# Peptides against a protein of PDB entry 7UQJ, part 32

Target 1, 160 residues: chain A of PDB entry 7UQJ
Amino acid sequence: PELYQNFNITPPRGVLFHGPPGTGKTLMARALAASCSSDERKITFFMRKGADILSKWVGEAERQLRLLFEEAKKHQPSIIFFDEIDGLAPVRSSKQEQIHASIVSTLLALMDGMDNRGQVIVIGATNRPDAVDPALRRPGRFDREFYFPLPDVKARFKIL

## One batch from the design tools (peptide; made by RFdiffusion4, then SolubleMPNN)

Design b1_p10_2_s1 (from b1_p10_2, 5 letters changed)
Fold by OpenDDE base, seed 2:
Structure b1_p10_2_s1 (fold): chain B 160 residues (1-160), chain C 160 residues (1-160), chain D 160 residues (1-160), chain A 10 residues (1-10)
Amino acid sequence: as target 1 above (160 residues)
Amino acid sequence: as target 1 above (160 residues)
Amino acid sequence: as target 1 above (160 residues)
Amino acid sequence: ERIPLERKLP
């Protein structure tokens, strides 16, 4: 209840954070996790990078995704944050396309397989929302998108 | 015109952003892209990491670089941002040296092959400018360098 | 003397920076390096990512670690920063476990082999301190830990 | 066009 109320999302909706690199997508995902954590109810934050999922053999990448979702389910309420989820997007090369397609299909199945009673939120971060497989952006998956704008020019000079 | 005026660069000059990690090189590259984008003229921002180029087979990495430059040319005005371009620098190991040398040679050829009439800016970001192949730092390639200083000690305590 | 005085650490202690991604661990490591550098005494900053160490063949990864420590010793006073050092942590897969175990054992030996007279500081950054091999967290290795908290909610809204 | 900070997919 509280986790989904705090995110204003219906379970098991995934949230896509998209915007320029360095706009704090990863920081915000963790900040949201921290802000949704109380002393009574700590939210377990899982993080994976898209590239780190791809660096494994296809079957092991799929297995690691399944294990991640199982562990997230075990440690509810939880957030799974996929940083650079566009790294899971099919690359235009045939062999890598098949690898990405199988990993993406596994991720789709895992998101679809989340019981609506689960307190698992999936956050994907990307710099390229258009590179994310449209199937991931359907209702019940990454069906909410948050745009991370560039900080104001004046704010840029404060970070620099 | 406007893109190169806004960057104060002559086409097709590459810009090397160098400085400490976390100094906002990636953020600045995107901030520049956004600030150079008007409602009438959106700048297309392409991003690649040096390590992600290397993780592919040599011939596929080269093909992906060519496709990237073609796509950037197709979507002019555009910025190609290579994050961690020092990741393309030859590693001291013989087999990886050949791989890096071929990828670097392809990047050199692509930068040299940009017609001066193209509205494609190439930005390389590195934490190690001295690890970037000197051939990439020649006129007509990454011939402008911007140093990203560390934020002031007082500014560091504001980010933390 | 000055380097270790500025860090308030006894040589050859490693420092583990841990905290949420985007909390500025990498930025702080470089900021510390810059603040400890004077015009008279520039600190040489070496950076490696945990994943980049793993992407190499086991024996080459070990050799590159040795070369890194030798180069850091040659360029004293120096900082070796391992970003995402949890990337060196054994992955639950048997073959990768052996690879990680050998790389971790090499890193342990290199940290133990640093003469107490060396002006080399090793900083490891991780988002997952519990994923770092406990052997790395022993006295004489990464025996100091600095937590990087999330910026305040109000500070988050300033970065966003 | 102001890119909405939040997009709900139908």
Scores: peptide ipSAE 0.000, ipTM 0.185, DockQ to the pose 0.052
Fold by OpenDDE base, seed 5:
Structure b1_p10_2_s1 (fold): chain B 160 residues (1-160), chain C 160 residues (1-160), chain D 160 residues (1-160), chain A 10 residues (1-10)
Amino acid sequence: as target 1 above (160 residues)
Amino acid sequence: as target 1 above (160 residues)
Amino acid sequence: as target 1 above (160 residues)
Amino acid sequence: ERIPLERKLP
């Protein structure tokens, strides 16, 4: 949030962190939340997991998403972090596809409904960017993507 | 400890984790402690912050360091993690320089006094390796250094 | 793997990483795999997510688990990392309970069937250790638990 | 989807 205000850049509504698992996507999202928090300006960090969203019944999952975005807006500057956002991807069952489609549709609408003046950033993390619904990757949503490479094999070997 | 014994490598007395903030240095140190812990062989993980060492009166800071190393030796295999070890660096006040010099001297002596047969590893983490006293970076102390790169600078800039 | 062989310690069959989201459990598991890999002894790191296991039909999920453990045994020393292992927990639907019970039963059997001489470690990560089936937490399975605390809020502010 | 086993490239 602060970083975006400094550049007069409209904060992206969403940022996708992608890369192999354990490349620090979740850690980075937390580090960003921490790094953007000053004593004067605490960034509120909200976290959800894609699978936890799907584990709720449709109406309650959507309601909880709406409440999350409202709470994030109320506590702005805020970061909403969706870990494993590819876990919103439909499981190959028609019933889960409908549940997914509704939840994803709600997320799309919530991201689309964020005012450009709001200090709410949504971060999605995935190990499989191709498993993220392409609709989430469009402008005004997760329109910025960051690849998290594996920490260089050489950096790992030195810890030995 | 265990990893280094396998390679017939004298376990380094100290390992310096360095790199930008939020690159996972502290996380890695906790990782190493967790990985090295088995049910039969729990690695005891001791953590201190450089600034917390300085916040104590000179004699108490040194005493607490001695007690920490003694306790680590007693509970070996052990890891002593100094987070923000650059926080032992003197703030530019003459009074803090004396406090720092004494505390750093004590840490040097404690690291030098570790028997090569001891299963105690000292990990220092810093965001500023150049702010770590060069004496701590000599052989037999923090003589191994691991750089924690930022996940690609492009990932930070696009989050801006 | 290597760590445990060096001490003539039977490698624990399973280790549970638990703690709040984004405390670096996944990063840890990868760091462990890397830290245990030498030039001579590459640890093979296998990763699965609890939700991805559930997303397959029962027979294919179980088959994929068996193949995973066989491949891990073939490429030993190996780490199998189950991220969000609490995602194996039944969603409160009777059909998912049966799928879950079968998959969890298969995982239990695979962990129980690991020879003590095998260089395969299973790491489960969860944000909710209480949502992990108690059967998985018994001796010979995920019988070692490591808590990943949130980095203290105070630690975050000084990294700025 | 096979999580690609990172073939350690030689």
Scores: peptide ipSAE 0.000, ipTM 0.234, DockQ to the pose 0.055
Fold by OpenDDE base, seed 3:
Structure b1_p10_2_s1 (fold): chain B 160 residues (1-160), chain C 160 residues (1-160), chain D 160 residues (1-160), chain A 10 residues (1-10)
Amino acid sequence: as target 1 above (160 residues)
Amino acid sequence: as target 1 above (160 residues)
Amino acid sequence: as target 1 above (160 residues)
Amino acid sequence: ERIPLERKLP
């Protein structure tokens, strides 16, 4: 919290956490949410998984995104964490493009519609930043990207 | 950022992350650094390992600390993360005390010399907070301490 | 593995890490792998994501699971970590049941086929233990469950 | 070592 208070930094509307699996992107998002909540000011942490939104909410994914952002706005200060955001907003490449394109467009609109005064931070986590639709990575959206390196535990185990 | 702008919190000069190994201290420091970086204001993350400073830089550790803080100040906003800070600043107990005492004294002076307006946060991580020189844990230094619990110790013990 | 040899405890064939997202399930699995690997005995860490197995390996998921277990057996002592195992083995509920049911059945057979003498530990991580097929949670499979609480909100609050 | 945390991917 304090780090940002002294930084006259307009909060990123969106932060992209990227890096290999199990580098703690999700842990970090939660830890940030925790670190940002005080006894006086509890941050509400919303978490969704990109693939879950697509798979569970077939035909309702857009509505669920809208509801999520509304609820996050209602419970501000809040963090919306999208784990596996590349599952929600893949690069437009295959015939299933239309559903993904609609969900991406909804997410874009929701991120663009966040007033700069809103105490809602969106964190997207991915193992594949290049698999995230470039439109989400534009200024005012996920305009900040953070690489999560593997802990240099190469000495102890071979990650295959 | 905004989450932090609304908290009238004086930035700690130093934050001590303590807890058992693998509780995500290093990961947390990295992602705090990450979360604090914006496109407009990139936080420079400096990482040093306490034991590495002592082992790699025998006789130069103090100079390297000074250079680190100068570089952090030059590249503010910045985070200096000392992983295994107990290796850098052990409790003054053995004949190796003099080198450790000098390094500790240098670190104390550097932390004390950080103007309250400096956008440099120091994070120390340790598995043994009681092995960190108490002088580092005084107000204006590592005055905030964060325990990283093991995921429920029963979980770890039942795997055993 | 070696950690288990020193503890007169029959290694669980499967361990379910469950808890809110970003509670360090993946980090813990890695930390366990790292802690269990010595210089003399390196643990091979295999990681797969449940949703990735379903999405990337359409029609080959079963074969890929078999290959994974064979490779883990070949490189024992080893850990197989399934991140988001609820994505691989969801509760049998919808018309997509057949593909999921086949993958679940394959995973069940692979876990059941692990001789108790195998130095292969399977760790499944989920945010939703109740979304994991109950068949996987039976004795001899994921028979041990570990709750990963949110990092104590207090530790979170003080970083503020 | 400076660990580049932030990479803006192009």
Scores: peptide ipSAE 0.000, ipTM 0.217, DockQ to the pose 0.071

Design b1_p10_2_s1 (from b1_p10_2, 5 letters changed)
Fold by OpenDDE base, seed 4:
Structure b1_p10_2_s1 (fold): chain B 160 residues (1-160), chain C 160 residues (1-160), chain D 160 residues (1-160), chain A 10 residues (1-10)
Amino acid sequence: as target 1 above (160 residues)
Amino acid sequence: as target 1 above (160 residues)
Amino acid sequence: as target 1 above (160 residues)
Amino acid sequence: ERIPLERKLP
């Protein structure tokens, strides 16, 4: 949160957390959501897993995305965290193109439809940023990408 | 690691990290692996996701588990971390009983077959401990369970 | 980072992560550092452990702190993460008063000397916020405190 | 008994 202020960078609508598995992307997103809540201003944290949305009936995934964004807007300030977003919006080149394309298109439209004044931040976590549809990585969507490196061996030693 | 020495507690063969998603289970497992590594003694950290193992061909999931445990034994001291272990070893009552039962049986056998003298620790993370086969939660397997509570809304507020 | 922008909250010079050991404080700090880095703007992450700084010769700890803050300023935007900051800046009431007092005084001066326009964030992690000198917890220093709750007492017992 | 977590938010 604070680092964006210092850089005079317009808060991205979407933030992509990427890096090796278990580098704390999901925890970080939760901790961000939590930290941005105050006693005066509780941030509503919506967590979804990409695969859990994709596994729904055709058209239900899109509906669930719409409902999620509506709920996030109603409960603003809010954070939508997509864990494993590469599961929800894989690159369109997969042979299951049509279903994935509809979900991607819905997510794109929802991110594009977020007013810049909206107090809704979308955080996507992935272990494979290259498996996320490039359309989601464009400005106004997940336009900020955060690499979670493996804690260096020395860094690991100091966590414990 | 050091705490097991101090308490004369035989290191559990398996530790179940359970709690709501994004409570740092995966992270804690990595942090543990990292902290147990010293300059003199690097711990080999093996990470697998339950769903990624289950998605393999029938018999290949079991093979991959066997290979993982062999590799962990070869590279001891080692930690095997199963993220979303409820995906790998769901409760046997699911309508896809046979495939899940084979994988569960393989994992049970592998955990039972780990000599107490082996420097291999298995950490399973789940958001749903009740969705993990109770057979895995028995003594000599995941006999230690760690609840990762949601950082209280207040505690979340304080991380950022 | 971003949520401070959205809330028009002046970024604190210092953030204190506190909570029981193994609650992900250190990782959260790393994940924040990583998350604040973009392709366009890499944040320099400086990690130090309080005890590692304190173990240096008298006057060398102060010098290392000065050098760290200078380096962080040179490589801004930057994050300084002090893991186990209670080791670096214990409460002045400890019988080893003089050496600790000098280090605390140096850290206070360095945090006070950070221009509000500086793109340097200091994150201190401690398991014992009450063991951190209250002078560090004042406005303009570690003025934001973040409690990392234990994963439930049972969860703590079994990680160890 | 859940120990109440004291918040100091500025």
Scores: peptide ipSAE 0.000, ipTM 0.319, DockQ to the pose 0.058; fails the geometry check

Design b1_p10_2_s2 (from b1_p10_2, 3 letters changed)
Fold by OpenDDE base, seed 3:
Order: C-alpha cells, then structure tokens, then sequence
Structure b1_p10_2_s2 (fold): chain B 160 residues (1-160), chain C 160 residues (1-160), chain D 160 residues (1-160), chain A 10 residues (1-10)
C-alpha cells in the first residue's frame, strides 16, 4: 500500500504477472492482496482461472466476467486475480476465435470501463505472456508486466 | 499502486520480512518491487544479502551501504531489499561486535537520513527477527514487520 | 526424494497439494524438487498442467501421460508435478465424462503401475481437492494430502 | 541490480 501511495503512480488497472510456472505469480498476487489489506481496510481478493472460466462457463463467461468486476467494484478496494489469463484470452490465432474474441472483448471493455478512481486492481498471471491477446497488454489494461523468473536454482537451493 | 494511494498510509521507511526460510520473503520483496513499477514510473530494485555485504565487502561494507542508499535515492522510486538482514545487523552480542556495530550504525544513520519524502523503501528479510539489532526495528526504520509463515507445518510435515 | 530417504518414510506415490490459489503449492513442489536435488543426485522435475493436458492434447492426453511417466521413470529420481490436477481428473459428474474418465483411468493405472521402488514422486496441486476424482486420492495414489493455507492474513496485513 | 519491470529478476 504505502509504496504505491508515495509514488503518485496512477495504479495500473491491470498488472500482468508472467514467468515460468511455479515462480510464485499466484503467491505474489495473494501476497499483494494481503499486503494491501490493513486492519482498517481489507482488500477483497477475487481469483479466477482463465481456463476455468472458459471451460465451466461456456456461453456465460462474459456474464461471469461482468459479475466478477461488479462484485470487485462493490467490495473495493479489491484485487481481481486471473490465474492463467492466457487460457481466458489466448492470442486470436485459432479458428475457435469467436468465443475467445468475445471474452477478450468483454474483458477489454471491463478493464476500460474501470474508472481510474476505482480501487480495483486486476492481476493476470500467465506462463506465456505472448499467448495473451496483445489488446489486453495495452495502456489502461495490463499495461504493467512483471516477469517471475524461476528463483535461481541456487537461490532455490538456499531456500532450503 | 492505486491500492496504496487510497490507504493514505505513510510509507514505512523500512519493512521487515521475517519468517522461516523458503516462505517467500525474497519473492515477495521482488514482486512488490515489480508490482510498484509502472511503464511511466519504474521502481529500481536494489538487492543485497547481509552476509554477502559482510563477507565480500570487509572494511567497505559501510561505504557500500552509503553508495547503495545514494544510488537508490538517485534512482527513486526505489526499493532496497536486504535479504538475510540478520547477517548484516546481528544483535550486538558477539565479539565481532565492532564491525557489526559500525555497519548497523551506518544503516541506522542511512535509514534515519532518508527524508520522509524520499521514494526509497527499505525491505529487510530475515529468518531470525530476534537476531536483528532492535535499533533497526524502531519507528522510522524497520517499523513494520511481516511474518511469513511456513505453509501449514502439517503440510510440510506430511511431505516428510 | 533424499528428504524422504532420510525420514525412513516410504515416499508416497502421490502427494496432493491443496489449498487456496497462490498459497505456494507450485512453489513448494519446485522447492521440494530443488531441495531433493543434491550435487550428486539431481532430481528431474516434470511439470504439467491438468487443463493444458486436456486442452492441448485432445485425444492424445493418455499417451502424453504415459510418455510423461516413462520419461520420469527413465530420469529417476523424478518428481512429476501436476498443477491444477482437478483440471485433469475432475469428479466424474459431467457429461464430458468419457474423455475425463479415460484420462483419469490412465493416470490411475500409471500411479498403480509405479513400482514402490521407483524414485518417482507424483505431486498434484489443486485449489479444489474435492474436485479431484476420489479414485486418485486412494492409498497408493495421492494418498497424502497437504493443505496450503493462505499465508496468515494478519501476516499479510502487516506487509501493508 | 535493477529488476526491470519486465523481469522480476530471480
């Protein structure tokens, strides 16, 4: 919380966590959520998986995204964490393009529709930033990208 | 960023991450650094290990600390992350006291000398918060402490 | 692996990591893989996502699982980490049952076919242990379950 | 080292 207050940085509407699997992207998002929650001001953390939204909510994915953003707005300050966001918003290259394009378009609209004053941060995590639709990576959306390297094998070894 | 702006929280000059090894302290510091960096405003992350500063910079540790803080100030907004800060600032109990005391005194002075307007955050990580000199844990220094629990000890014990 | 050898504990054929997303399940699996790797005895870490196996390997998922286990056996000591194993082996409830049932059956057979002498550990991670087919949770398969709690919300709240 | 935004440096 405090770090960002001092930086007078317009909070990114969206933050993309990318890096190899198991590099702590999700752990980080949760830790940020928790780190942003004070005793006085709890941050509501919403988590969805990109693949789960596509697979479970066939035809309702757009509605579920809208509801998610509405609920996050209602419970602000909030973090929406999309794990595996590349599963939700794959690059438009394959013929199943229409459903993905519609979901991506909905997510774009929701991110664009977040008033700059909203205390809702969207975090997307992916192992494949290049598999995320470039439209999501534009300013005002996931305009900040963070690479999660594998903790250097030596650093991993030292964690033990 | 936004989440922190809205919390009107005076940024701690220093944050102490403490908890068992492998609990994600370093990962958290890095991800906070990452999360605080925007396209418009990149946070410069400086990482040092307490043990490395003492072992590599024998007789120069104080100068290296000064240079680190100067560089962090020059490249603000900045995060200085001291991993294993207990290695840098051990409790003043052992006869190697003078070198440690001098380094601690330098770190204290540097943290005290950080003007409240400086966009430099210092994060110290340790497995042994009680091994950190209490002078570092006073208000205006590492005045905020965060425990990183082991993932449920039962989960760890059952993996064994 | 080495950790298990020292504990005189017959390594579980399978370990289920469960808990809220971002609790470090994947990080722990990797840390365990790293920890169990000595300079003399490197553990080969195989990682697959349940959802990726289903989505990418439509009709070949069973073959890919077989190849994965064969490769893990060839490169023993090995860890096979299934992230989001609930995506691979969902509870048999929905009409897409046959493909899932076949993949689950293959995974069951592969886990059952792991000779107790094999230095292959299978780790499944899920946010929804109850969404994992109960057949996978039986003795000789994922017979050990580990809950990954959210890092204490209070500890996280202090990071603010 | 500056952890570049893009690189959460290991």
Amino acid sequence: as target 1 above (160 residues)
Amino acid sequence: as target 1 above (160 residues)
Amino acid sequence: as target 1 above (160 residues)
Amino acid sequence: ERIPRERVLP
Scores: peptide ipSAE 0.013, ipTM 0.224, DockQ to the pose 0.073; fails the geometry check
Fold by OpenDDE base, seed 1:
Structure b1_p10_2_s2 (fold): chain B 160 residues (1-160), chain C 160 residues (1-160), chain D 160 residues (1-160), chain A 10 residues (1-10)
Amino acid sequence: as target 1 above (160 residues)
Amino acid sequence: as target 1 above (160 residues)
Amino acid sequence: as target 1 above (160 residues)
Amino acid sequence: ERIPRERVLP
């Protein structure tokens, strides 16, 4: 919370955590959720994995996304964390195009439909930012990107 | 290696990191690899995702596992990290049984074939320990398990 | 940013990340820095290790701290991350007392001298919060503390 | 050491 106020940074609707696997993207999202939830003001943290939305709910994926955003809105302040968002919204490749295109279009519409004043933040985590549809990376969606570098070998020697 | 040597702890053959998604399992595995790598003794870190081994290499998954273990042995001291190992070695369910059973059997054989004196540690991370074949969780395989709790809500409040 | 604005939380001047080694304190600090830096608003991240300030800069440690805070102020918005701050600001123990006391006093003065409106956040990470001078943990300094728990002890038994 | 910058897409 405080970091953003001091920086007079307009809150991003969507934040993309990207970087090599195991750089702590999901841990960071959970940490941010935990750190914002006081005893007086609990943040509701919704977590979905991109591949799980596709595999569990073939044909219901759009409905599940809508329900997720509605539930997040109902339980404000809230964070929606999409782990492995590259699995949910892959770059449009020809052979699986229709089902993925529908999910991407629904996610785009849901992100575009978030009021700037809403207490809902969407965090997408990916190991492959280039596998995320560029349409999701436009202003008003995942317009902020966080690179999680590999913990530089030299600096991490010092935490252990 | 050095962590285990310094503590007079016999290195486990296999370690299962389990806990809710985003509890830092993969990060911990990388951090352990980084911390055990001194300037004199660099640890080679191999990372594979369970689902990627199945999806990319239908029919070659066994060969890829063998090659991975051979390469890890060649580059000792090394860590093999299986992220989402529940995707590689699911509990035997009837419809996909044969292909998964062969991969599981190969992984079992590779883990059983690791000499106790080898500087190869296998870390499996899963969000669903109950979805990992119990045969992998027996002594001499993933005989050690780490629960990564959700970072306690109370403590993380202060980063924000 | 958004989480902080929506919560009307006044930004801490100093945040203490504490917890066992390898719990991701340094990673969290880097990720927070990354997460606050947009294309329009890049956060400058300064990292220092407590022990390096003492060992490399005997007699110049105070000057190096002053220069670090001046440079952070010049490059606002910025984060100063002290990794292993227990090495910089040990609890006053008799034999090394004078040199450490001078560094601690300088760090106290620098933290107290940060304008509330300054876009400089100080993050200290330590594995030994009890080794950090309590004077640094007072309001207006490291007034917020984050415990990075060990992934629960019961779980850790299984990597060994 | 430059922390990888947030890329705001233009």
Scores: peptide ipSAE 0.010, ipTM 0.377, DockQ to the pose 0.083; fails the geometry check
Fold by OpenDDE base, seed 5:
Structure b1_p10_2_s2 (fold): chain B 160 residues (1-160), chain C 160 residues (1-160), chain D 160 residues (1-160), chain A 10 residues (1-10)
Amino acid sequence: as target 1 above (160 residues)
Amino acid sequence: as target 1 above (160 residues)
Amino acid sequence: as target 1 above (160 residues)
Amino acid sequence: ERIPRERVLP
């Protein structure tokens, strides 16, 4: 949030962290939240997992997303981090597809409804950017993407 | 400790983790401690912050360092992790310089006094390796250094 | 794997990494895999998510788990990492309970069927250790647990 | 948190 204000850049509504699992996506999101927090300006970090959103009753998942975005707006500057956002992707089963579609649709609407002047950033993390609904990757949503490469195998070898 | 014995390598007395904040230094240290622990061989993880060492009364900081190293030796295999070890660096104020110099001197002596056969590893983490006293970076002390890079600068710049 | 062989310690069949989300469990599992690799002895790292196991057709998930364990055995020393292993926990829906129960039962059988001389370690990561089936936490399975605490919020503020 | 690249300083 602070960083975007300092550049007179409209904060992107959403940022997608993608790359192999265990490349530090979740950690980077937390580190960004911490790094953007100052003594004067605490960034509120909200975290949800894609699978935890789906485990809620139909309609309650959507309600909890709405409440999350309202709470994030109330506590701005804030970061909403969706870990494993590909877990919101429609699973191949028809009954889950409808539930997933409603949740994804709610997330899309919430991201679209964010005022461009709001200090709320949404970060999605995935190991499979291609499993993220293309609608989430459009301008005004997760329109910025960051690849988290595996740290070079040689670099890990030297830690031992 | 265990890993270095297995390679017929004298375990380094100290390892310096350095790199930008939020790059995983503290997490890696905790995780190394956890990874090296087994049910039969629990690695004892001791953690201190550089600033917390300095916040103690003159002479009590040195005493607590000595006690920490003795406790680590008693509970070997063990890891002593100093987070923000650059916080032990002399701050530009004359009164703090003397206090810092005594604490650093005590840490140097404790690292030099470790038996090479001892299963005690000292990990220092810093965001500013140049703020770490060069005496700590000599052979037999923090003589191995590990750089924790920021995930690709381009990734950070587009998050901005 | 290497670490445990070098101590004449039977490698634990399974290790549970638990703690709040974004505490580096997945990163640690990858770091362990890389750290235990040498130029002569590459540890093969296999990764699966709990949710991805469930998204497969009934019986295909179990088959893929069996193939994964056989491939891990073929490429030993190896690490199998299950991220979000609590995603294998029975969801309160009857149809999913049967599917989950079959997958969990297969995982239990595969972990029990690992030869104690095998250089295959299974790491499970969860944010909710209480959501992991207690059967997975028994001796010979995920019988070692490592807590990944949130780095103290105050601790991160001073790193900036 | 990235796994560090070792620079062994000579």
Scores: peptide ipSAE 0.000, ipTM 0.235, DockQ to the pose 0.054

Design b1_p10_2_s2 (from b1_p10_2, 3 letters changed)
Fold by OpenDDE base, seed 4:
Structure b1_p10_2_s2 (fold): chain B 160 residues (1-160), chain C 160 residues (1-160), chain D 160 residues (1-160), chain A 10 residues (1-10)
Amino acid sequence: as target 1 above (160 residues)
Amino acid sequence: as target 1 above (160 residues)
Amino acid sequence: as target 1 above (160 residues)
Amino acid sequence: ERIPRERVLP
């Protein structure tokens, strides 16, 4: 939360956490949500897993996304965390093009439809940033990317 | 590792981390792996995701598990971390009984086949401990369970 | 980093991560550092362990702190992460009063000397927030505190 | 049984 302020960078609507599995992306997102919740200002944290939304009936995934963003807007300030967002919005070149394209299109529209003044942050976590549709990585969407490197072996040892 | 020595507790072969998503299960497993690695004794950390193993061809998932345990034994002391182990070893009553049953059976056999003297720890993480086959939760397998609670909303606030 | 911007909260100079060992404090700090690095703006992450700095010769610990803060300022935007900061800045009432007091005094002066406009964040991690000199926990220093709760004490013992 | 409280970072 605080580093963006130091840089006078307009808070992104969307933040992509990417890096090897178990580098703490999901924990960081939760940590950010918790860290941004004060006694005076409770941040509502919405967590969804990409695969769980994708497993919904055709058209229900899009509805669930719309409901999620609506709920996040109602409960602002809020964070929407998509764990494994590459599961929800895979690159369009997959053989299941139509369903994935509809979900991606819905997510794009929802992110684009977020007012810049909205107190809704979207965090997407992925182990494979290159498996996320590039359209989501454009300005006004997941325009900030955060690489979660493996703790260096030396860093792992120094954590001990 | 050191606490087992201090308590003369036989190190569990398997530890189940369970709790809501983003409760730091995966992070904790990596931190433990890092924590158990000294300059003198590097612990090899193997990470697999349950769904990634299940997505393999029939018989290849079982092979990948065998190879993983063999590699972990070769590189002992080692930790095998299964993220989302409920995806790998779902409850046997699921409509896809045969494939899941074979993978579960393989994992059970591999955990049972780990010599008590082996320096291989298996950590399974799940958001749904009740979705994990109860056979995995028996003594000599995932016989130690760790609940990762959601940060209480107040604990989220106390992080602020 | 980003949520502070959304809330127009002046970014703290220092953030204290506290909580039981193995709760992911160090990994979170690294994840934050990685998270704050974009393709356009690489954040320099400095990691030090409190005990490693304290183990230096008398006067060298203070010098190392000064050099660290100078280097962080030169490589801004930067994060200084002190792992086990209670080892570096113990409560002044400890029987080794003079050496610890000098190091604490140096760290206090360095944190106070950081211009509010500086792009340097200090993250301290401790398992014992009450073992950290209260002077470090004052406004303009580690004025934000983040508790990392244990996974259940039983979870701690069963991970071992 | 004491449920561990997760605390999440800024």
Scores: peptide ipSAE 0.000, ipTM 0.318, DockQ to the pose 0.087; fails the geometry check

